# Peptides against a protein of PDB entry 5TDY, part 42

Target 1, 88 residues: chain A of PDB entry 5TDY
Amino acid sequence: EKKIDGRRKAAVLLVALGPEKAAQVMKHLDEETVEQLVVEIANIGRVTPEEKKQVLEEFLSLAKAKEMISEGGIEYAKKVLEKAFGPE

## One batch from the design tools (peptide; made by RFdiffusion4, then SolubleMPNN)

Design b2_p19_6_s4 (from b2_p19_6 with K1M D9K)
Fold by OpenDDE base, seed 5:
Structure b2_p19_6_s4 (fold): chain B 88 residues (1-88), chain A 19 residues (1-19)
Amino acid sequence: as target 1 above (88 residues)
Amino acid sequence: MDPEEIWEKVVDAVLKVFS
């Protein structure tokens, strides 16, 4: 699989979460990061199913690595995000 | 800012919001 730019991955994830949740997430970010994300979201264009899949996988992988959620939480997050991304 | 750093920050923020 192709390496996706970190800003792109973030933009894809935020768009999948929807504007309300995306806004909540960005409240936790510094100004510079937000500015970068706004640009990426504005120019996101078409997000392929492959990108969505990869972003989800990388999200779960990183979340697990951070030990921020339990194994059960990871499974839950996976289901929630898959629903957010929409069925393929 | 490093793109991967942005990604990691966003992941952390997402987890905080949904925690």
Scores: peptide ipSAE 0.721, ipTM 0.952, DockQ to the pose 0.632
Fold by OpenDDE base, seed 4:
Parts: sequence; C-alpha cells; structure tokens
Structure b2_p19_6_s4 (fold): chain B 88 residues (1-88), chain A 19 residues (1-19)
Amino acid sequence: as target 1 above (88 residues)
Amino acid sequence: MDPEEIWEKVVDAVLKVFS
C-alpha cells in the first residue's frame, strides 16, 4: 500500500471525527503538534477512499495494539469513523 | 517533528477521548 504521511493521516482522522471530537482530541496535544495539525487540516484537500480506508485501518491497528481502551470503545470509534468516511 | 510521531500522538489522544 501507499505510505501516507503521518501528519496527513492525523489530519484525515481528525476531520473524520468532526469538529467537536477533533477539538477534544487536540486538547490532549502539545501546542507544536496542534499547530502542525491545523496546517495539515487546512491543506487536506481531497481525501481519497483509499486514504480513508488506510487511515481507519492504521488507527484501529494501533489502537488495538495499545489496548488503551476496551474493544467496545474501539468499536465505537470505528463506527464513528466509518460513518464519517461513508460506506464506500 | 517526526510525522509518524504526530500520528501516534493523535491516535493516543483519540483513544483518550473515546475511552
């Protein structure tokens, strides 16, 4: 698969979460990271279905590996993101 | 900053929000 820049992956994920959730997420990040993300989001442009799929997959993979939340929580996040990305 | 590090930080933050 085509490697996606980490900043772009993050931007895609945040946009998918929606402004409210994205804001909550960014509250947990350092200033420098937030600034980088704001730039990436502003320049996100067109996000392909392939990128969306890859970002979701990488998110879920990393989330599960970290096991920082229950499977139910991960599934919830998955549903939210899948709804945002569409059934494509 | 390493782009992949940003990604991991975001994922970590997302997990906290959805926990």
Scores: peptide ipSAE 0.725, ipTM 0.952, DockQ to the pose 0.635
Fold by OpenDDE base, seed 3:
Structure b2_p19_6_s4 (fold): chain B 88 residues (1-88), chain A 19 residues (1-19)
Amino acid sequence: as target 1 above (88 residues)
Amino acid sequence: MDPEEIWEKVVDAVLKVFS
């Protein structure tokens, strides 16, 4: 797999969540981070199925590493996010 | 700002929103 820029991963995730949830997420971020994300989202272009899959996997991996989700919650989170990303 | 730092901040924020 190819290494995806951190800003790109974030943009892909936020777009997948939809404007409402993305806005809620952005409220938790500092101004500088928000500005970077807005630019990246504006230039996101086409997101490949491979990118979506990789972003989801990296999200779950990091969330698990932070111990923010239980083992049982991982599969649930995966399904929820897959729905958000679309059935591609 | 480091791109990976942005990614981690977003992940943390997402977890907060969906908690």
Scores: peptide ipSAE 0.721, ipTM 0.952, DockQ to the pose 0.645
Fold by OpenDDE base, seed 1:
Structure b2_p19_6_s4 (fold): chain B 88 residues (1-88), chain A 19 residues (1-19)
Amino acid sequence: as target 1 above (88 residues)
Amino acid sequence: MDPEEIWEKVVDAVLKVFS
């Protein structure tokens, strides 16, 4: 697999969560980070199936490693993302 | 800001929203 820029991974993830959840997420971030993400989202362009899969995998891996959320919460997030990145 | 740091911040924030 190819290494994806961290900003791009974040942008792909936020878009997948949808505008409502993305807004809630950004409320937990500092202003500078939000500005960086807004620019990245605006210029996201085409996201390949491979990128979507990789972002989901890396998110789940890091989420589990942090152990800051229940298994059910992670599974819920997984379902939301899988729906957003659904079959083409 | 380091791109990977941004990624980790976002993941942490996502986890907080879905907690």
Scores: peptide ipSAE 0.723, ipTM 0.952, DockQ to the pose 0.628

Design b2_p19_7_s1 (from b2_p19_7 with K1M E8Q Q9K L18E)
Fold by OpenDDE base, seed 3:
Structure b2_p19_7_s1 (fold): chain B 88 residues (1-88), chain A 19 residues (1-19)
Amino acid sequence: as target 1 above (88 residues)
Amino acid sequence: MDPEEIWQKVVDAVLKVEE
């Protein structure tokens, strides 16, 4: 499994969420971070199914580790995000 | 900024929006 750059992971996730939701997310970020993300998204190119899978799995792992998603809600969150990414 | 830090910030922000 190839490691993905943190900036790329972020860009992949934001693109998957769609422009409206991505904009909402960016409202919670500092200017410097937003600038970095805009550049990365602009140069995202092709996102492989493998990358999408890795990003989703890592997101869920972190969300759970931060205790932001309960054990009972992790599978629901996974399904919602998978729908956002779309079928591959 | 460290790429991993950017990733962590985005994750936190996404969780805030979804809540």
Scores: peptide ipSAE 0.698, ipTM 0.933, DockQ to the pose 0.651
Fold by OpenDDE base, seed 5:
Structure b2_p19_7_s1 (fold): chain B 88 residues (1-88), chain A 19 residues (1-19)
Amino acid sequence: as target 1 above (88 residues)
Amino acid sequence: MDPEEIWQKVVDAVLKVEE
């Protein structure tokens, strides 16, 4: 696996969520973070299936580690993200 | 800003929106 830059991972996730959801997410972020993300999204180019897989896996891992959602919640998030990322 | 910090912030924000 190739290591993915944190900004890149974030951009991949936001793009996968779609513009509406991404906008809602970015409302929770500070100005500097948003600026960085906008740049990354604008220059995201091609997102490979491997990148999508890595981002999803790390997201789920971090979500569990942060204990911000229940076990059922993580399964829900998994399904939502799988739908967003597509079947690839 | 540290790239990993950006990632962590985004993860937190995504989880907040989904909740």
Scores: peptide ipSAE 0.696, ipTM 0.933, DockQ to the pose 0.630
Fold by OpenDDE base, seed 4:
Structure b2_p19_7_s1 (fold): chain B 88 residues (1-88), chain A 19 residues (1-19)
Amino acid sequence: as target 1 above (88 residues)
Amino acid sequence: MDPEEIWQKVVDAVLKVEE
């Protein structure tokens, strides 16, 4: 498994969520972070199925590790991501 | 900024968004 840059993972996730949700997400981020993400998204290029799978797995793993995130929140996130990334 | 920190921030933000 190839390690993916953190900025790349974020860009892949945001693009998968779509422009509307991505905008909502970025409202919670600081200006510097947003600027970096915009650049990364603009240069995202091809996103492989392997990258999509890896990003989803890392997201869910990280989310589950956060004690502040409820089980319901994890299920919600999982459903959103699966729909966003679409059928493979 | 550290790339992994950006990833962490995005994950947190995603989990705060409601439909």
Scores: peptide ipSAE 0.718, ipTM 0.939, DockQ to the pose 0.643
Fold by OpenDDE base, seed 1:
Structure b2_p19_7_s1 (fold): chain B 88 residues (1-88), chain A 19 residues (1-19)
Amino acid sequence: as target 1 above (88 residues)
Amino acid sequence: MDPEEIWQKVVDAVLKVEE
């Protein structure tokens, strides 16, 4: 498994969620963070299936670790993200 | 800003957004 830069992971996730959802997410972020993400998204280029898979897995892992949502919430998030990233 | 910090901030933000 290759290590992916945190900014890259974030950009991949936001693009997968779509422009509307990504905009909603960025409203919860500070200006400096948004500026960094805009640059990464603008230069995202090709996203490999391996990157998509890894970003999804790391998102779910971190979400569970933060215990911010229930197990059911994790399953829901998984379904939403899988649809956003496309079929495996 | 640390790249991993950006990632974690984004994850937190995603989890706060309702469908």
Scores: peptide ipSAE 0.710, ipTM 0.939, DockQ to the pose 0.615

Design b2_p19_7_s2 (from b2_p19_7, 7 letters changed)
Fold by OpenDDE base, seed 1:
Structure b2_p19_7_s2 (fold): chain B 88 residues (1-88), chain A 19 residues (1-19)
Amino acid sequence: as target 1 above (88 residues)
Amino acid sequence: MDPEEIWEKVVEAILLVEK
């Protein structure tokens, strides 16, 4: 698998969450970061199934590594995000 | 601004919103 730019991974995930949730997420970020993400979203182009799968896996891996999600919450989060990404 | 740092901040923010 290829290494995906951190900004692109974030943009892919924000698009999957939808505009309402994405807006709530970006309220937790500084203005400069928000501006960069908006540009990245505007230029996201085609997101492949492989990218979506990789972004989801890296999200879950990082969340667990930082101990921000319990072991029992992993499967729930996975289902929520897979639903947000939509069918392939 | 480090791209990987942006990614980490977004992940943390998502988890805060979802809980």
Scores: peptide ipSAE 0.704, ipTM 0.939, DockQ to the pose 0.577
Fold by OpenDDE base, seed 5:
Structure b2_p19_7_s2 (fold): chain B 88 residues (1-88), chain A 19 residues (1-19)
Amino acid sequence: as target 1 above (88 residues)
Amino acid sequence: MDPEEIWEKVVEAILLVEK
């Protein structure tokens, strides 16, 4: 498993959510963070299935670690995000 | 800004938006 840059992981996830949701997410972020993400999104290029899988796993892991999602919510979030990423 | 910090901020923001 390759370590993915934090900015890239974020960009991959935002792109998967779509422009509308991504915009809503970025409203919660500071100017500098948004600027970094815009650059990453603009240069995202190809996102491999492996990257998508890894990003999803790391998202769920971090969300759980921060206690921002319940155990039962993990499976729900996984399904929602998998739908956003699209079938492989 | 630290890339990992950006990642964490985005994760938190996503969860807030989805609620």
Scores: peptide ipSAE 0.698, ipTM 0.936, DockQ to the pose 0.599
Fold by OpenDDE base, seed 3:
Structure b2_p19_7_s2 (fold): chain B 88 residues (1-88), chain A 19 residues (1-19)
Amino acid sequence: as target 1 above (88 residues)
Amino acid sequence: MDPEEIWEKVVEAILLVEK
């Protein structure tokens, strides 16, 4: 497994969520962070299925580690994000 | 900014929006 840059991981998720949802997310972020993400999104290029899987796993892992999501919420979040990514 | 910090901020923001 290759380590993915944090900005890249974030960009992958935001693109998967779609522009409307991504905009809502970025409203919670500081200007500097938004600027970084906009650049990454603009240059995201091709995202492989492997990257998508890895990003989702790391998202769930981090969310759980920070106790920001319950056990039941893990499965829900997984389904939502997988749906957002769409079938490959 | 540290890329991992950006990642963590985005994760937290996503969870807030989805709630």
Scores: peptide ipSAE 0.706, ipTM 0.938, DockQ to the pose 0.592
Fold by OpenDDE base, seed 4:
Structure b2_p19_7_s2 (fold): chain B 88 residues (1-88), chain A 19 residues (1-19)
Amino acid sequence: as target 1 above (88 residues)
Amino acid sequence: MDPEEIWEKVVEAILLVEK
């Protein structure tokens, strides 16, 4: 498994969420972080199925570890994000 | 900035927005 840069992982999810939700998310971030993420999003290029899978898994794992999402919520989030990533 | 810290902050923000 390849280690994905944290900024890239974030960019992948933000793109999956769509521009409206991504904007809402970025309101919670400092200006410098937002600027870096905008650059990453602009240069995201091709996102492989492997990257998508890895990013989703890391997202769910981290969310669970921080107790920010219930077990039922994890399954829901998984389905939502998989659909958001679009068909392969 | 630490890229991994950025990742964690984004994850937390996403969960707040989706709540």
Scores: peptide ipSAE 0.705, ipTM 0.939, DockQ to the pose 0.592

Design b2_p19_7_s3 (from b2_p19_7 with K1L Q9K L18E)
Fold by OpenDDE base, seed 1:
Structure b2_p19_7_s3 (fold): chain B 88 residues (1-88), chain A 19 residues (1-19)
Amino acid sequence: as target 1 above (88 residues)
Amino acid sequence: LDPEEIWEKVVDAVLKVEE
């Protein structure tokens, strides 16, 4: 497994969610963070299946680690993200 | 800004957004 830069992971996730959802997410972020993400998204280029898989896994792992959502919430998140990224 | 901190901020924000 290759380590992906945090900004890259974020850009991949936001693009996968689509422009409307990504905009909603960025409304929760500070201006400086948004500016950095806009740069990464603009230069995202090709996203490999391996990157998509890794970003999804790391998202779920972090969400579980922070106990920010219930087990059912994790399953829901999986479905939403799987639809966004495409079938595994 | 630390890249990993940006990632964590984004994950937190994603989990706060309503469907």
Scores: peptide ipSAE 0.723, ipTM 0.942, DockQ to the pose 0.587
Fold by OpenDDE base, seed 3:
Structure b2_p19_7_s3 (fold): chain B 88 residues (1-88), chain A 19 residues (1-19)
Amino acid sequence: as target 1 above (88 residues)
Amino acid sequence: LDPEEIWEKVVDAVLKVEE
């Protein structure tokens, strides 16, 4: 498994969520972070199914590690994100 | 900004958005 740059992972996730959701997410971020993400999204190019899968897995792993979602909520989060990414 | 820090900030922000 190849390590994906943090900015790249973020861009992939935001694009998968769609422009409306991505905008909502960015409202919770500082200006500097938003600027970096906008640049990365603009240059995202092609996103492989492998990248999408890896980003989803790392998202769930991190969210769980930080106790931001419960054990029962992990499956829900997975489904929501899978719907956002679409079939892979 | 550290790339991994950006990633973590985004993850945190995503979890704050209601479906």
Scores: peptide ipSAE 0.720, ipTM 0.941, DockQ to the pose 0.590
Fold by OpenDDE base, seed 4:
Structure b2_p19_7_s3 (fold): chain B 88 residues (1-88), chain A 19 residues (1-19)
Amino acid sequence: as target 1 above (88 residues)
Amino acid sequence: LDPEEIWEKVVDAVLKVEE
């Protein structure tokens, strides 16, 4: 497994969520962070299935750890994100 | 900004968004 840059992981996630949800997410971020994310999204290029899988896994892992999401919540989030990333 | 910190900020923000 290759380590993915944090900015890249974020960009992949935001693109997967779609422009509307991505905009909502970025409303919670500081200006400097948003600026860096916009640049990263603009240069995202090709996203491999491996990257998508890794980003999803790292998201769920971190979300569970930091937000103490229940098992049911994790399953829900997984379904939402899988739909967002599209069929693989 | 630290890339991993950006990632963590985004994850936190995603969890705050209403569907």
Scores: peptide ipSAE 0.727, ipTM 0.943, DockQ to the pose 0.611
Fold by OpenDDE base, seed 5:
Structure b2_p19_7_s3 (fold): chain B 88 residues (1-88), chain A 19 residues (1-19)
Amino acid sequence: as target 1 above (88 residues)
Amino acid sequence: LDPEEIWEKVVDAVLKVEE
């Protein structure tokens, strides 16, 4: 796998979540971060299935590493992201 | 901003948003 820029990963995730959910997410972010993300989203271009898969995997990995969610929480996250990205 | 920092911030934010 190829390393994906962090901003790119974030943009892919936000686009996958859809505009409404993405807006909710960005409300939790600082202005500078939002500005960077808007630029990346505007120039996202084509998102490959491989990128989607990698972003999902890295999201789950990071979420677990941060211990921000329980085992049940990670399953919930998988379901939410599956709806956004589609089945892997 | 560091790209990886942005990614981590977004992940954190996503996990804070509920359906």
Scores: peptide ipSAE 0.723, ipTM 0.942, DockQ to the pose 0.581

Design b2_p19_7_s4 (from b2_p19_7, 5 letters changed)
Fold by OpenDDE base, seed 4:
Structure b2_p19_7_s4 (fold): chain B 88 residues (1-88), chain A 19 residues (1-19)
Amino acid sequence: as target 1 above (88 residues)
Amino acid sequence: MDPEEIWEKVVDAVLEVEK
């Protein structure tokens, strides 16, 4: 497993969520962060299946660690994100 | 800004939106 830059992980996740949800997410972020993410998304290029898998796993891991959602919520999020990433 | 900090901020925001 290769370490993915935090900005890239964020960009991959936002693209997977789609433009509507991505916009909602960025409303919670400071201007500087948004600017960096916009640039990263614009230059995202090819996202490999390995990157998608890793980003999802790291998201779920961090989400659980933050204890912001229940285990059931994590499983739901996993299904939603896998569908959002699209068939491989 | 630290890349990992950006990642964590985004995760927090995603969880908030999906809440």
Scores: peptide ipSAE 0.725, ipTM 0.950, DockQ to the pose 0.649
Fold by OpenDDE base, seed 5:
Structure b2_p19_7_s4 (fold): chain B 88 residues (1-88), chain A 19 residues (1-19)
Amino acid sequence: as target 1 above (88 residues)
Amino acid sequence: MDPEEIWEKVVDAVLEVEK
């Protein structure tokens, strides 16, 4: 699999969450980060199924590594995000 | 800003919002 730019991964995730939730997420971010994300979202273009899959996998991996979710939580998060990303 | 740092910040924020 190809390495995806961190800004790109973030933009893909935010778009998948939808504008309302994405806005809530960005409230937690610093100004510079938000500016970068806005640019990436504006120029996101086509997001491939492969990118979506990879972003989901990397999200879950990082979230688990941060110990911010339990083992059961990882399955829950997977289902929630799969719903957000849409069926593939 | 490092792209990977942006990614990590977003992941943290997403998890926070989803709590």
Scores: peptide ipSAE 0.722, ipTM 0.949, DockQ to the pose 0.607
Fold by OpenDDE base, seed 1:
Structure b2_p19_7_s4 (fold): chain B 88 residues (1-88), chain A 19 residues (1-19)
Amino acid sequence: as target 1 above (88 residues)
Amino acid sequence: MDPEEIWEKVVDAVLEVEK
């Protein structure tokens, strides 16, 4: 497994969620963070299937660690995000 | 800003928006 830069992971996730959801997420962030993410998203280029898979796994892992969603919620979130990333 | 800190901030924000 290759280490992905945190900004890159965030950009991949936001793009997968779509522009409207991404905008909603950005409203919860400080100006400096938003500026960093805008740069990353603008230069995201090609996102490999491996990156998509890793970002999803790391998101779910962190969400679970934060205990912000139940185990059943993890499965639901996984399906939603996989759909958002699109079929490979 | 630490890249991993940015990632964690984004995850928190995503979870907040989606709940």
Scores: peptide ipSAE 0.724, ipTM 0.950, DockQ to the pose 0.611
Fold by OpenDDE base, seed 3:
Structure b2_p19_7_s4 (fold): chain B 88 residues (1-88), chain A 19 residues (1-19)
Amino acid sequence: as target 1 above (88 residues)
Amino acid sequence: MDPEEIWEKVVDAVLEVEK
């Protein structure tokens, strides 16, 4: 498994969420972070299914580690995000 | 800024929006 740059992971996730939700997420971020993400999204290019899978897995792992997703809700979150990414 | 810090900030923000 190849390690994905943190900025890349973030960009992939935001694009998957769609422009509306991505904009909502951006509202919670500082200006410097937003600037970095805008650049990364602009240069995202093609996102492979493997990258999407890895980003989702790392998102769920981190969310669980932060205890922000309960054990019972992890599978639900996974399904929701998979729908956001779309099948490939 | 540390790329991994950006990732973590985005994750936190996503969780907040989806809450």
Scores: peptide ipSAE 0.725, ipTM 0.950, DockQ to the pose 0.630

Design b2_p19_8_s1 (from b2_p19_8, 8 letters changed)
Fold by OpenDDE base, seed 5:
Structure b2_p19_8_s1 (fold): chain B 88 residues (1-88), chain A 19 residues (1-19)
Amino acid sequence: as target 1 above (88 residues)
Amino acid sequence: SESELIAEIIKEWFEEDKK
């Protein structure tokens, strides 16, 4: 398993979510982070199936660890992400 | 919200890169 940089993971996630949802997320980030993400997204290149899998798994793990949402909320998030990372 | 949760996790990923 390849270790993925945090900024790479974020870029992969945002691209998968699509421009509308990505924009909603980025509204909660500071200007410097947004600028870095824009650069990373511009240079994202090919995203491998393994990267997508790693990003999804880690996101869900972190979301559960934060316990900010119910189990049903996690299930909903999982469905949204699985759809986002699905076939294009 | 969902967007807030995602943003918080992204922030953590960026902080990890700074270490």
Scores: peptide ipSAE 0.684, ipTM 0.936, DockQ to the pose 0.703
Fold by OpenDDE base, seed 1:
Structure b2_p19_8_s1 (fold): chain B 88 residues (1-88), chain A 19 residues (1-19)
Amino acid sequence: as target 1 above (88 residues)
Amino acid sequence: SESELIAEIIKEWFEEDKK
């Protein structure tokens, strides 16, 4: 498994969410972080299926660990994100 | 909210890069 930088993971996720949702997320980040993300997104290039999978799995793992989504909600969240990422 | 959750996770990812 290839290591993905945190900034890269974030960029991949935000691109998958789309500009509208990404903007909503960025409202909760400080200016410096937003600037870095914009740069990462601008230079994201090709996102491999492997990267998408890694980002999705790690996101769900962290979300679950924070107990902000129920066990039953994990599968739903996964489906939503898979839909956002689009077909491969 | 969903956006807040995502933002918090992103913050963690950025902190990892700083280590």
Scores: peptide ipSAE 0.685, ipTM 0.937, DockQ to the pose 0.681
Fold by OpenDDE base, seed 3:
Structure b2_p19_8_s1 (fold): chain B 88 residues (1-88), chain A 19 residues (1-19)
Amino acid sequence: as target 1 above (88 residues)
Amino acid sequence: SESELIAEIIKEWFEEDKK
């Protein structure tokens, strides 16, 4: 498994969410973080299937750890995010 | 909210990069 930078993971996720949702997310981030994310998104290039898989799995793991999603909702969340990433 | 959750996770990812 190839290690992915945190900034890269964030960029991949935001692109998958789309511009509208990404904008909502960035409203909760500080100015410096937003600026860095904009740069990462602009230079995202090709996102491999492996990267998408790693980002999705880590996101779901962290979301569950923060107790923001229940066991009953984890599968639904996974499907929603997979649809956002799109088929490869 | 969902946006807040995602933002918090992104913050953690950025913090990891700084270590």
Scores: peptide ipSAE 0.686, ipTM 0.937, DockQ to the pose 0.681
Fold by OpenDDE base, seed 4:
Structure b2_p19_8_s1 (fold): chain B 88 residues (1-88), chain A 19 residues (1-19)
Amino acid sequence: as target 1 above (88 residues)
Amino acid sequence: SESELIAEIIKEWFEEDKK
């Protein structure tokens, strides 16, 4: 697996979520972080299937670690995010 | 909320970049 910068991971996720949801997320971030994300999104270029997979898996892992989603709900969350990312 | 969760995870990713 290739190492992905945190900012890159975030950009990949936000693009997958779409502009409306991305905007909602960014409301919870400080100005500097938002500015950095906008730059990353603007320069995102091609996102590989592997990157999408890595971002999704790490997101779900972190979400579970924060106990925001249950083990039983992981499949649902995965489906939602995979739909956002789109099929490869 | 979901947006808050995503934001928190993004914050962590950014902090990792700063290490």
Scores: peptide ipSAE 0.686, ipTM 0.937, DockQ to the pose 0.685

Design b2_p19_8_s2 (from b2_p19_8, 8 letters changed)
Fold by OpenDDE base, seed 5:
Structure b2_p19_8_s2 (fold): chain B 88 residues (1-88), chain A 19 residues (1-19)
Amino acid sequence: as target 1 above (88 residues)
Amino acid sequence: SEAEEIAEIIKEWLEESKK
């Protein structure tokens, strides 16, 4: 497993969320950060299934550690991952 | 909110990249 740069992880996640949800997320970031992320997204290039899986799994792990996301949201994310990469 | 929590995770990743 390759270590993924944090900026890359953020870009991969935002792309995976789609532009609408990504926009909602970016409202909570400062302007400079948003600009940086937009550049990262623009230059994201090819996202391998492996790194996408890695990013989403790390995201889920971190989200579960926080109590702001509903359990239903976590379960939905798990189902999405299962459909995309198969159960593990 | 979910969006806010996701943003916090992203912030953590960005801080990670600065190390």
Scores: peptide ipSAE 0.678, ipTM 0.929, DockQ to the pose 0.680
Fold by OpenDDE base, seed 1:
Structure b2_p19_8_s2 (fold): chain B 88 residues (1-88), chain A 19 residues (1-19)
Amino acid sequence: as target 1 above (88 residues)
Amino acid sequence: SEAEEIAEIIKEWLEESKK
């Protein structure tokens, strides 16, 4: 697999979440960070299925590793993956 | 919340890029 830059991973994830959920996530980021991510999203270009899958799987892994993450958060992550790629 | 938890992961990814 190819190594993906962190900024790219963030942009891919936000696009995958959709504008409504992405907006909710960005409420927890400072203004400068939001501006940087908007630029990354604007210049995201083509996102391959492989790249998207890699980002979402890493996200799910990191989410599960969080000690304080809610079961609801994990279930949401699973739903994102299911909508993108089907049951896995 | 889910949104806050996602934001924390994004912050970690951004920190990776700054290293």
Scores: peptide ipSAE 0.674, ipTM 0.928, DockQ to the pose 0.663
Fold by OpenDDE base, seed 4:
Structure b2_p19_8_s2 (fold): chain B 88 residues (1-88), chain A 19 residues (1-19)
Amino acid sequence: as target 1 above (88 residues)
Amino acid sequence: SEAEEIAEIIKEWLEESKK
């Protein structure tokens, strides 16, 4: 498994979420962080299926591990994974 | 919210990238 930079993980996730959801997420980040993420997204280039899978799985794992994460949030994470890797 | 929770994870990843 290849190590993925945190900034790239964030970019991959945001792109996977789609522009609408990504925008909602970024509303919870400070301006500087948003600008940094926009740059990362702009330079995301090619995202391999393996990379995307790693990011989404880690995201799901982290979401489940957080006690403050609601059941709805966990379910959402599962749906994101399903949509990302389900039948196309 | 779900969006807020996702943002927190992203923040963690960003912190990780700064180390």
Scores: peptide ipSAE 0.673, ipTM 0.928, DockQ to the pose 0.654
Fold by OpenDDE base, seed 3:
Structure b2_p19_8_s2 (fold): chain B 88 residues (1-88), chain A 19 residues (1-19)
Amino acid sequence: as target 1 above (88 residues)
Amino acid sequence: SEAEEIAEIIKEWLEESKK
């Protein structure tokens, strides 16, 4: 498994969320951070299914730790993983 | 909110990248 830079993780996740949801998320970040992330997204280049899977699996793990999803949040997990291998 | 929580995860990743 290749180690992914945190900035890269963030960009991959935001792209996977789609522009509308990504925009909602970035409302909670300061302007400088948003600008940095926009640049990362603009230059994201090729994202392999493996990268997407790694990022989304880590995201899910962190989301569960923050109690964002229930123990039985299988449907949510499936949707997230689907994005890992689906179109951006 | 979910968006707020996701933002917190992103913040963590960004702090990670600064190390």
Scores: peptide ipSAE 0.675, ipTM 0.928, DockQ to the pose 0.649

